# Ledger of designs, part 143: peptides against a protein of PDB entry 6B4E

Target 1, 295 residues: chain A of PDB entry 6B4E
Amino acid sequence: TNFDKISKMFWHYKDKIAQIKQDIVLPIKKADVNVRNLLSRHKRKINPKFGQLTNSNQQLFKIQNELTQLINDTKGDSLAYHWILNFIAKAVVHQAETEVRVKPESALPLGKLTLYLLVQFPELQELFMARLVKKCPFVIGFTCEIDTEKGRQNMGWKRNNENKWEDNTSYDERMGGILSLFAIITRLQLPQEFITTTSHPFPIALSWHILARICNTPLNLITNTHFVILGSWWDAAAVQFLQAYGNQASKLLILIGEELTSRMAEKKYVGAARLRILLEAWQNNNMESFPEMSP

## One batch from the design tools (peptide; made by RFdiffusion4, then SolubleMPNN)

Design b2_p23_6_s1 (from b2_p23_6, 11 letters changed)
Fold by OpenDDE base, seed 4:
Structure b2_p23_6_s1 (fold): chain B 295 residues (1-295), chain A 23 residues (1-23)
Amino acid sequence: as target 1 above (295 residues)
Amino acid sequence: SREEELQKLLEELEEQLEKLEAQ
């Protein structure tokens, strides 16, 4: 694992967030009133769509079409188009932080929708990834110390209005929710209409990088959160990961489930205990995946 | 290529395995 490369990636996306604010978000505030009104109407229509997802593919396709139309309505104005995509990127991540964190299986329809949008609107890819990395650096396997304020901020910790850090449980759940979504995206196949025309924007190899990078992370930087997000990843993608990489995937799963947990046993992390349970379930030929969506 | 990417991933995995075995 090249940690310098990972660090460079992390800061690239941090810079991208700053750029988005300067080049997209702030300029729209000064845009023509008609453009602002259009975007206000569109965001009100778009925002509830993510909560309307169910385990139904039919419902998914309906929402995909509705969002596609709403986004296409903005293409005549490049700034408006990028603004609406950035809004969507934020909304998707927010949905992961709120809904997926409490119902991990909801990542599947959300991930399918997101993947569709990422392919349909390629400009969304960098906007989305930047938001993901800002909120959950684990998606690229980045870890830094959290003993400092800056370190915690870099790792996506939030402070409330009283300048108090969020509790560990809240942070763990948010990270797990976001990672679940990302894991799902990496293991999903492209929609059939795109499979011959484009490559997967966030392929299963990115899951490999997450696991490998975490395994190579200095042990003094490993926290309960690492195990929580590994567990979230496992539920979301382990089956498909094994299908993709076979025996090599098995080795990585053993590394995280057995070796990494054993090395950190003295910490008695709850997340590590759960990951061991997942490993044991797999060893007993009882690995489960999220149920497939209905037609 | 996909094959090249896989090879890179395998090398990364091997490196991780070696590190874990050495400890």
Scores: peptide ipSAE 0.062, ipTM 0.729, DockQ to the pose 0.082
Fold by OpenDDE base, seed 5:
Structure b2_p23_6_s1 (fold): chain B 295 residues (1-295), chain A 23 residues (1-23)
Amino acid sequence: as target 1 above (295 residues)
Amino acid sequence: SREEELQKLLEELEEQLEKLEAQ
């Protein structure tokens, strides 16, 4: 694992967030009143759509069509178009932090919707990835120390209005929710209409990188959160990962489930204990995946 | 290509295994 490359990637996306604010978010506030009104109306229509997702493909298709139309309405103005995509990127990640956090299986419909939008609107890809990395650096396998304020901020820790850090459980759950969404996206096949014309924007290989990079992370930087997000990833993508890479996938699953957990046994991390349970279930031919969506 | 990707992933996996064994 080339950690210098990962760090460069991390900082690239951090810079991208700053750029988005300067080039998209702030300028729109000074845009024509008609444009601002249009975007305000669209924002109000778009925002509830993510919460309207269910385990129904029919509902998914309905929402896809509605969002597609709403986004297309902004294409006549480049700034408006990029603003609405950035809003969507933020909204999707927020949905992962709130809903997927408490109901991991909701990552499936959200992931399907997100993947569709990423392919339909390619400009969303960089905006979405930047938001993911800002909120959950684990998506690219980045880890730094959290003994400093800057380190915690870089790893996506939040502070409340009283300048108090969020509790460990809240952080773990948020990271798990975001990682679940990303894992789902990486293991989903492109919609049938795109399979022959478009490459997958976030392919299953990115899941491999997450696992491998975590395994190579210095042990002194490994926390309970690492095991929590590995467990979240496992629930979301382990079955499909095994299908994609076969025996090599098995080796990597054993590496995280057995070897990494064993090396950190003295810490008695709850997340590590859960990951071992998942490993044992797999060894007993009881690996579970999220249920498929209804028609 | 898929083959090139798999080769890179294998190399990465081997590197990971070596690091774990060395610790």
Scores: peptide ipSAE 0.071, ipTM 0.740, DockQ to the pose 0.083; fails the geometry check
Fold by OpenDDE base, seed 1:
Structure b2_p23_6_s1 (fold): chain B 295 residues (1-295), chain A 23 residues (1-23)
Amino acid sequence: as target 1 above (295 residues)
Amino acid sequence: SREEELQKLLEELEEQLEKLEAQ
């Protein structure tokens, strides 16, 4: 693992966030009133759609079609189009922070919807990835110290208007929710209509990178959060990861479940204890995945 | 292509093992 490369990737996406603000978000405030009104209406229609997801593929397809139409309505104005995609990127990540956080299995329909949109609207890919990295750097295996305010900010910690940091549990759960979504996206197959014509934008190899990079992270930077997000990843993608990479996947799962947890045993991290339980369940042939969606 | 990708992943895994053993 080249940590300099990972750091460069991290800062690339941080710069992208700044660019999005300057080139997309701020200019819309000066756009024609008709464009602003259009976007306001579309925003109001789009926002509820993510909460309307269920474990039904039929419902998923309905929402996909509705969102596709709403997004297509903005294509006549490039700035409006990019603004609505950026809005969607933010909304999806927000859904992961709120709903997936408390119901991890909801990552599956959300991930399917997101993957569809990422393929249907390729310009969403960079916008979405930038938002993911900003909110949860673990998605690219980036870790820095959190002993400073800047370090905490870089790792996606939030603070309120009184400059009080969120509690550790809240942070862990948010990171877990976001990573669950990303993990799901990486292990999903492309929709049938795209399989032969398009490459997967965030393939299963990105899950490998997450695990490998965390394993290579200096132990003094490993926190409970690392184990929490590994557990979230495990629930979301471990079965499919094993299917994809076989014996090599098994070795990597043992590395995170046994070796990494053992190295950090003296810290008595709750997340590490959970990850060991997941490992033991797997060793007992009881590895579980999220239920498949209904028709 | 897939075989080449797996080989790269294996190399990465080997590097991980070495790093974990060194710590």
Scores: peptide ipSAE 0.070, ipTM 0.739, DockQ to the pose 0.085; fails the geometry check
Fold by OpenDDE base, seed 2:
Structure b2_p23_6_s1 (fold): chain B 295 residues (1-295), chain A 23 residues (1-23)
Amino acid sequence: as target 1 above (295 residues)
Amino acid sequence: SREEELQKLLEELEEQLEKLEAQ
């Protein structure tokens, strides 16, 4: 694992967030009133769509079509188009932090919707990844110390209005929710209409990188959160990961489930205990996946 | 050592992934 490369990638996306603010968000505030009104209306229509997702493919397709129309309405103005995509990127991640956090299986319809939009609107890809890395650096296998304020900020920790850090449980759950969404996206097949014309923007190989990079992370930087997000990833993608890489996938699952948990046994992390349970379930041929969506 | 073995395994897995991505 090249940690310098990972660090460079992390800071690339941090810079991208700053660039988005300067080149997209701030300029819209000075844009023509008609453009601002359009975006305000579209924002109001788009925002509830993510909460309208169910375990129904029919409902998914309906929402896909509605969002496609709303986004296409902005293409006449490049700034408006990028603004609405950035809004969508933020909204999707927010949905992962709130809904997927409490109902992990909801990552499946959300992930399908997101993957569709990422392919249909390629400019969304960098906006979305930048937002993911800002909120949950684990999606690229980045880890730093959290003993400093800057370190905690880099790892996506939030402070409240009283300048108090969020509790560990809240942080763990948020990271788990975001990673569940990303894991789902990496293991989903492209929609049939795109399979022959487009490569997957966030393929299953990115899941491999997450696992391998965490396994190579210095043990003094490994926290309960690492095990929580590995468990979230496992629920979301382990079955498909095994299908994709076979015996090599098995080796990585054993490394995270047995070897990494054993090395950190003295810490008695709850997340590590759960990951061992998942490993044991797999060894007993009881590995579970999220239920498939209905027609 | 166990650590050395783990490192070698991870390196091997990374190399294999690179080969798969190149196909």
Scores: peptide ipSAE 0.028, ipTM 0.678, DockQ to the pose 0.516

Design b2_p23_7_s1 (from b2_p23_7, 11 letters changed)
Fold by OpenDDE base, seed 2:
Structure b2_p23_7_s1 (fold): chain B 295 residues (1-295), chain A 23 residues (1-23)
Amino acid sequence: as target 1 above (295 residues)
Amino acid sequence: DEELKKKQEELQKKVKEIEEELE
């Protein structure tokens, strides 16, 4: 693991966020009133659709089609197109940190939808990743110290209107929700219609990177959140990860579940305890995955 | 902390070994 490269990647996406604001978000405010009105209408139509997802593939396909049409309606104006994609990126991440946070299994339909959109609209990929990294740097295995305000900000901590940091539990849950979504995306197969035409934009290898990079992180930087998101990842992707990498996956899962937790035992992290439970369940041939979606 | 550093290095070594076998 090259942490310099990871840091560069992190800051790349931080810069991308700034660039998006400068080149997409702000300019649209000065755009033609008709364009702004169009986008406003589309925004209102798009926003609720993420919450309309269920465990039904039929419902998923319906929403996919509706979103596809709405996005395609903006392609005539490049700025409008990128604006709507950026909006979608933000909305998806927001859905993860709110809905998936409280219902992890909802990551599956959301992930399927997101993956579809990422493939259908490639320009969404950078916008989405930038938003992910901003909100949850764990998705690329980035970790920094959180003893400073800047460090906390970099790691996605939020402050309320009174400038008070969010609770640890709230932060952990948000990170877990976002990471769950990302994990799901990495382990999903491309829709059948895309398998022969495109490569997976966020393949299972990115899950490998998350685990490996966390294992390689200086232990003094490891927090409860790391274990929480590992647990979230486990629920979301461990089964498929094992299928993908076989014995090597097994070794890495043991490494995070046993070795990493053991080395951090003195901290008595609740997240670590949960991860050990997941490991034990696996050892007892009881590894669970999210239920498959209905037709 | 030297102990933590050592522990981390051990983990890193193990990760490297796993990755080498994967490649």
Scores: peptide ipSAE 0.467, ipTM 0.912, DockQ to the pose 0.863
Fold by OpenDDE base, seed 5:
Structure b2_p23_7_s1 (fold): chain B 295 residues (1-295), chain A 23 residues (1-23)
Amino acid sequence: as target 1 above (295 residues)
Amino acid sequence: DEELKKKQEELQKKVKEIEEELE
């Protein structure tokens, strides 16, 4: 693991967020009134779609088609197109922070929708990743100290209107929700229509990087959150990860579930305890995955 | 902390070994 590379990637996406603000968000505010009105209408139509997802593939396909049409309506104006994609990126991550946080299995339909959109609209990929890294740098295995204000900000901690940091539980759950979504995306297969024409934008290898990079992280930087997100990842992707990498996946799962938790045992992290339970369940041939979606 | 450093090095070694076998 090259931490310099990870750091560079982290800051790349931080810069991308700033760039998005300067080149997409702010310019639209000065755009033609007709463009602004169009985007306002589209925003209002798009925003509720993510909350309309269920465990139904039929509903998923309906929403995919509706979003595709709405996005395509903006392609005549490059700035408008990128603005709507950025909005979608933000909305998807927000859905992960709220809905997936409390219902992890909802990551599956959300992940399927997101993956579809990422393939249909490649320009969404950088926008989405930038938003993910900003909100949850764990998605690329980035970790920094959180004993400073800047460190907490970099790790995606939020402040309320009174400038108070969110509580640890809220942070852990938000990070878990976002990572669950990302984990699902990495383990999903491309829709059949894209398999032969398009490479997976966020393949299962990115899950490997998350696990490996966390294992390689200085132990003094490892927090309860790391174990929480590993548990979230486990629920979301462990079965498929084992299918993808076989014995090597098994070794890595044992490494995070047994070795990493053991080395941090003195901290008595609740997240670590949960991860050990997941490991034990697996050892007893009781590894669970999210239920498949209905037709 | 020397103990943590040692533990980390052991983990890193194991990760490397796993990755080498994957390649």
Scores: peptide ipSAE 0.464, ipTM 0.910, DockQ to the pose 0.877
Fold by OpenDDE base, seed 4:
Structure b2_p23_7_s1 (fold): chain B 295 residues (1-295), chain A 23 residues (1-23)
Amino acid sequence: as target 1 above (295 residues)
Amino acid sequence: DEELKKKQEELQKKVKEIEEELE
């Protein structure tokens, strides 16, 4: 693991967020009133769609089509198009922070929708990844110290209106939700219409990077959150990860589930305990995946 | 903490070995 490379990637996306603000978000405020009105209407129509997802492929396809139409309506204006994609990127991540956080299995339909949109609208990819990294640096295996204000900010910690940091549980759950979504995306197959023409934008290899990079992280930087997100990842993608990489996947899962947890045993992290339970379940041939969506 | 450093190095070595076998 090259930590310099990871850091460069992290800061690349931080810069991208700043760029998005300057080049997309702020300029649209000065755009023609008709464009702003259009986007406002579209925003109102798009936003509830993510909450309308169910464990139904039929419903998924319906929403995919509706969103596709709404996004296509903006293509006549490049700025409007990028604005709506950025809005979608933010909305998807927000959905992960709120819904997936409390219902991890909801990551599956959300992930399918997101993957579809990422392929259908390639410009969404950079916008989405930037938002992910900003909110949850774990998606690229980035970790820094959180004993400083800047460190906490970099790791996606939020402050409330009273300038107090969010509680550990809230942070852990948010990170878990976002990571669950990303994990799902990495392990999903491309939609049938794209499988022969397009490469997967966020392939399963990115899950490998997450696990490997966490294992390579200095142990003094490992927190309960690391184990929480590993557990979230496990629920979301472990089965498919094993299918993808076979014995090597198995070794890596043992490494995070047994070796990493053992080395951090003194900390008595709740997340680590859960991860060990997941490992044991797997060892007993009881590894579970999210249920497949209905037709 | 030298102990933690050593433990981390061991993990890193194992990761590397796993990755090498994957290639």
Scores: peptide ipSAE 0.469, ipTM 0.912, DockQ to the pose 0.874
Fold by OpenDDE base, seed 1:
Structure b2_p23_7_s1 (fold): chain B 295 residues (1-295), chain A 23 residues (1-23)
Amino acid sequence: as target 1 above (295 residues)
Amino acid sequence: DEELKKKQEELQKKVKEIEEELE
């Protein structure tokens, strides 16, 4: 693990967020009224779609088709197209922060939808990753100190209108929700129409990076949140991760579940305790995954 | 903290070993 590389990647996406604001979001405010009206209408139609997801593949396909059409309607104007993709990127992450955090299994339909869109509209990939890294740096294994305001901001902490930081529990849950979504995306197969022609934009190797980078993180920077998101990842992807990497995956799971938790035992992190329970469940041949979606 | 440093180094070593065996 090269932490300099990770840091560079982190700041790359931070810069990308700034660029998006300057090159996409702000210019649209000055665009032709017809374009603005189009985007407003499309925004209103698109936003509810994420909440319409269920455990049904049929419903998923319906929503995929509807969103595809709505996005394609904007392709006549490059700025409008990028704006709508950026909106979608934000909306997906927001859905993870709100819905997935309270219902982790909802990450599966959301992840399938997102993966489809990422492949169907490649320009979404950079926009989505930038938003992910901004909101949850754990997705690339980035960690910094949170003893400063800037550090907390970099790690995705929010402040309310009274300039008060969010509660630890709220932060942990949000990070867990976002990480669950990302974990799901990494372990999903490409949609059938793309599986033979396109490479996976966020493959299972990125899950490997998350685990390895966290294990390699200075222990003084490890917090309860790290264990919470590892637990979220575990629920979302551990089964498929084992299938992908076999014995090496097993070793890495033991490393995070036993070795990392053991080394941090003095902190008595609740997230670490849960991760140990997940490890024990696995050792007892009771590793669970999210239920598959219905037809 | 020297103890934490040692613990970290041990973890890093193990990760490296796992990754090397994966290739």
Scores: peptide ipSAE 0.470, ipTM 0.912, DockQ to the pose 0.869

Design b2_p23_7_s2 (from b2_p23_7, 11 letters changed)
Fold by OpenDDE base, seed 3:
Structure b2_p23_7_s2 (fold): chain B 295 residues (1-295), chain A 23 residues (1-23)
Amino acid sequence: as target 1 above (295 residues)
Amino acid sequence: DEELKEKQEELLKKVEEIEKEYE
């Protein structure tokens, strides 16, 4: 694990967020009124669609088609196109922070939809990744100290209107929701229409990086959140991860489930306890995955 | 914290070993 590389990647995406604001978001506010009206209408149509997802593949395909049409309607104006994609990136992450947070299995249909859009509209990839890293640096295995204001901000902590940090439970749950979505994306196969023509934009190897980088994180920086997101990842992707990497995956799962938790035992992290339960379930041949979607 | 540092080094070594085996 090269921490310098991870840090550079983190700041790259932080810079990308700033660039998006400067080059996409702000210019649209000064754009032609017709363009602004178009985007406003599309925003209103797009936003509710993520909440309309169910465990039905039929519903998924319907939403995919509707979103595809709405996005395609903006392609005549490059700035409008990028703006709508950025909006979608934000909306998807927001859905993870809210819905997936409380219903982790909802990550599956959301992840399928997101993966489809990422492949169908490649320009979404950088926009989405930048948003993910901003909101949940754990997706690239980045960790910094949170004993400073800047450190907390970098790790995605929010403050309320009274300048008070969000409570630990809220932060943990949000991070877990976002990480669940990302984990699902990494372990999903490409849609059949793309499998032979396109490479996976966020492949299972990125899950490997998450686990390895967390294991390599200085232990003084390891918090309950780390274990929470590992648990979220486990529920989302452990089965498929084992299928992908076999014995090496097994070793890494044992490393996070047993070795990392043991070394942090004195902290009595609730997230760590849950992760150990997941490990034990696996050891008893009872590793569970999210249920498959209905036709 | 020397104890934590030592424990971290052990984990790092294990991760590196796993990665080497995969590469």
Scores: peptide ipSAE 0.249, ipTM 0.827, DockQ to the pose 0.907
Fold by OpenDDE base, seed 1:
Formats: structure tokens, C-alpha cells, sequence
Structure b2_p23_7_s2 (fold): chain B 295 residues (1-295), chain A 23 residues (1-23)
């Protein structure tokens, strides 16, 4: 693990967020009134679609088609197109922060939809990844100290209108929700229409990076949140991860479930205790995955 | 903290070994 590389990647996406604001979000506010009205209408139509997802592939395909049409309607104007994609990126992450955090299995339909959109509209990939890293830097295995305000901000902590930090539980749950979504995306197969023509934009190797980088993180920077998101990842992707990498995956799961938790035992992290339970379940041949979606 | 550094080094070594074996 090269932490300099990880840091460089982190700041790359932070810069990308700033660039998006300057080149997409702000300019559209000064665009022609007709363009702004179009985007406003499309935003209103697009936003509810994510909440309409169910554990149904039929419903998923319907929403995919509807969103595809709505996005394609904006392609005549490059700025409008990128604005809509950025909006979608933000909306997907927001859905992970709100819905997936309380119902982790909802990451599956959301992840399938997101992966479809990422492949169908490649320009969404950088926009989405930038938003992910901003909100949950754990997705690339980045960790910094949170003893400073800047450190907390970098790690995705939010403040309310009274300038009070969110509580630890809220932060943990949000990070878990976002990480669940990302984990699902990494372990999903490409849609059938793309599997032979396109490479996976966020493949299972990125899950490997998350686990390895967390294991290599200085232990003084390891918090309860790290174990919470590892548990979220485990629920979302451990089965498929084992299928992908076999014995090497097994070794890495033991490393996070046993070795990392043992080394941090003195902290008595609740997230670590849960991760140990997941490890034990696996050892007893009872590793669970999210249920498959219905037709 | 020297103890934490040692523990971290052990984890790092194990990760590297796992990655090396896979490649």
C-alpha cells in the first residue's frame, strides 16, 4: 500500500469536486432560461426514480429506461448533460446516505441501477467517484486524523446549522450506507448488454484495495467507523469476494476479521465486535449475502 | 507508540504476502 498514492488520489477527487462546481454547477445558473427550465423539469422527474426502486428487476429495468431517456434528452447541450449527470451522482450518494444506511439490502437495486448508468453514460464515472470520495473517503481506503476540523471535513463529517458535528452513530451509519453501495457496485456483473463490449468501471479489485488499505492504515488512525464500514462491506460483498479471489480472499478476510480486530481489542469498538461475529458466522459456514432480486 | 507500530508492520507484511502470492 502506497499512502502517497492514496493521498494523491483523494486530493485529485477533491479538486474534481471544485472543478465540477466551477465548470458545471455555477455556469448553468447563468445559462439560458429555457435550459434552466428544462433541467428543472428533468430534475423533478429524475429525483423520485431512486426512491421507486424495489427488490424487483422488472421495476429496475423500467427505471433504467426512464432515466436513460431523460438523460438523453439533455445531450444536445454538453453543459446540461454534465449537469444532469452530476445531479444523478449526488442523488445516488444521497440515497445511500439515507435509505441504504437503514436498509443495507437496498444497496443491491441501487447498485444495479448505478452500474447501468455508469456504463451507459461513461461521463458519470468521474462525477460519481468524486462524489463518493468526498462523502466517504473509505471507498478508496483513505484515512486521515479527525482531531482537527479540516481532518473531520476531509473524512466526510457534517456539521449542522448550529455548527455542531453530527454524532458518531450518524456518521458511522452514513459511511456504512455509502460503502455498502460501492461494495455492491464492485461485485456486480455488468448488465448483459454490456458484458462483452465494456470493461467494468469499478471492478472487484477496488474492494481488494479497500480491505488492504485499511489493514495497512496506521493503527492510531483506526476508529470504530473503520470496523463499521468493513462490516457493511462484508454484508454487501464478502461472498462474491471469496468467489473472485479464492484463498487469497480468505486470507484477507481473516486478516480484517481476526488480526485487525485483535490488535484493536483494547478499544472495545462495537464495530469490531460485529465484525468478529461476521467472521465467526463465516467460520461456521454461515456467511450470508443479500437476497437476489425478484424478476 | 512502538507497540502500535509493530502491530501495524505485522499487518502490512501479511497484506504484502497475500498480494504477492496472488500476482
Amino acid sequence: as target 1 above (295 residues)
Amino acid sequence: DEELKEKQEELLKKVEEIEKEYE
Scores: peptide ipSAE 0.257, ipTM 0.831, DockQ to the pose 0.886
Fold by OpenDDE base, seed 5:
Structure b2_p23_7_s2 (fold): chain B 295 residues (1-295), chain A 23 residues (1-23)
Amino acid sequence: as target 1 above (295 residues)
Amino acid sequence: DEELKEKQEELLKKVEEIEKEYE
């Protein structure tokens, strides 16, 4: 693992966030009143759609169609189009931080919706990835120290209005929620209408990157959060990951579930204990996946 | 530690191979 390369990628997306603010968000505030009104109306219509997702494919398709129409309405103005996509990127990640955090299986319908939008609107891909990396650097396997203010900020820690850091449990759960969404996206097959014409924007190989890069992270930087997000990933994608890569996948799962947890045993991380339980369940032929969505 | 390092190297090579397949 080349950590210099990962670091460069991390900072690329950090810069992208700044660029988005400068070139998309701020200019819209000065745009024509008609454009601003259009976007305000669309924002109000789009935002509740993510919360309307259920474990129903029928409902998913309905929402996909509605969002597609709303986004297409903005294509006449490039700036408006990019603004609405950036809004969607933020909304999806926010849904992961809130809903997926408390109900991990909700990542499946959210992931399907997101993947559809990423393919239907390719310009969403960089906007979405930038937001993911900002909020949860684990999605690209980036880790830094969190004993400094800047380090915590880089790793996505939040502070309240009193400048107090969020508690460890809250941080762990948020990271788990975001990582669950990303993991789901990586293991989903493209919709049938795209499978022959488009490559997967975030393929399952990115799950390899997450696992391998975490395993190769200096042990002094490994925290409970690393094990929490690995557990979240496991629930979201382990079954499909094994199907995709077979014996090689098995080796990697054993590496994180047994070897990495053993190396960190002295810390007695709760997340590590859960990961070991997941490993043992797998060894007993009881690996579970999220339930499939209804028709 | 040595065993982990060896396994890491092996797996990292595999990741690189997979990445090439998607390029």
Scores: peptide ipSAE 0.195, ipTM 0.791, DockQ to the pose 0.132
Fold by OpenDDE base, seed 2:
Structure b2_p23_7_s2 (fold): chain B 295 residues (1-295), chain A 23 residues (1-23)
Amino acid sequence: as target 1 above (295 residues)
Amino acid sequence: DEELKEKQEELLKKVEEIEKEYE
C-alpha cells in the first residue's frame, strides 16, 4: 500500500469536482435557453428512475433503456451531455446515501444500472468516481484524521444549516450505503452485450484495494466507520470476492475480520462487533449474499 | 501509541505477504 499514491488519487478527484463545477455546471447556466430547457426536462425525467428500481431484472432493463434514450438525446451538445452525466453521477450517489443506506440489498439493482451506464457512457466513469471519492473516500481506501474541521470535511462529514456535524450513526450509515454500492459494482459481471468488447471499469481488484488499504491504515486513524463500511462491503461482495481470489481472499477476510478487529478490541466499536459476527458466520459456512434479482 | 504502531506494522507485513503470493 502506497499512501502517497492514495493521497494523490484523493486530491485528484477533489480537483476533478472543482473542475466539473467550473467547466460543466457553471457554464450550462449561461448556455442557450433551449439547451437549459432540454436539460431541465431531462433532469425531471431521469431523477425518479433510480427510485423506480426493484428486484426485477425486467424493470431494470426498462429503466436502462429509458435512461439510455434520455442520455443519447443530449449527445449532440457536448456540454449538455457531460452535464447530464454529472447529474446522473450525483443522483446515483445520492440514492446510495438515502435508499441503500436503509436497504442495503437495493444496492444490487442500483449497482447493475450504474455499471450498465458506466460502460454505455464511458465519460460517466470519471464523473462518478470523483463524486464517490468526495462523498466516501473509503472507496479508494483513503483515510485522514477527523479531529479537525478540514479532516472531517475531507472524509465526507456533513454539517447541517446550523453548522452542526451530523451524528456518528448518520455518517456511518451514509458511508455504508455508498460503499455498498461501490462494492456491488466491483463484483458484478459486465452485461453480456459488453463482456467481449469492454473491460470492467471498476473491477473486483478495487475491492481488494479497499480491504488491503484499510488493513494498512494507521490504527490511530481507524474508527467505527471503517468497520461499518467493511461490514457493508462484506454483505455486498464477500461471496464473490472469495470466488474471484480464492485462498488469498480468505486470508484477507481473516485479516479484516479477525486481526484488525482484535487489534482494535479495546475501542469496543459496534461496527467491529458486527464484523466479527460476519466472520463467525463465514467460519460456520453460513456466509450470505444478497439474493439474485428476479427475471 | 507505540503499541498500536507495532500492531499496524504487523498487519502491513501480513498484507504484503498475501499480495506477494498473489503476484
Scores: peptide ipSAE 0.250, ipTM 0.828, DockQ to the pose 0.879

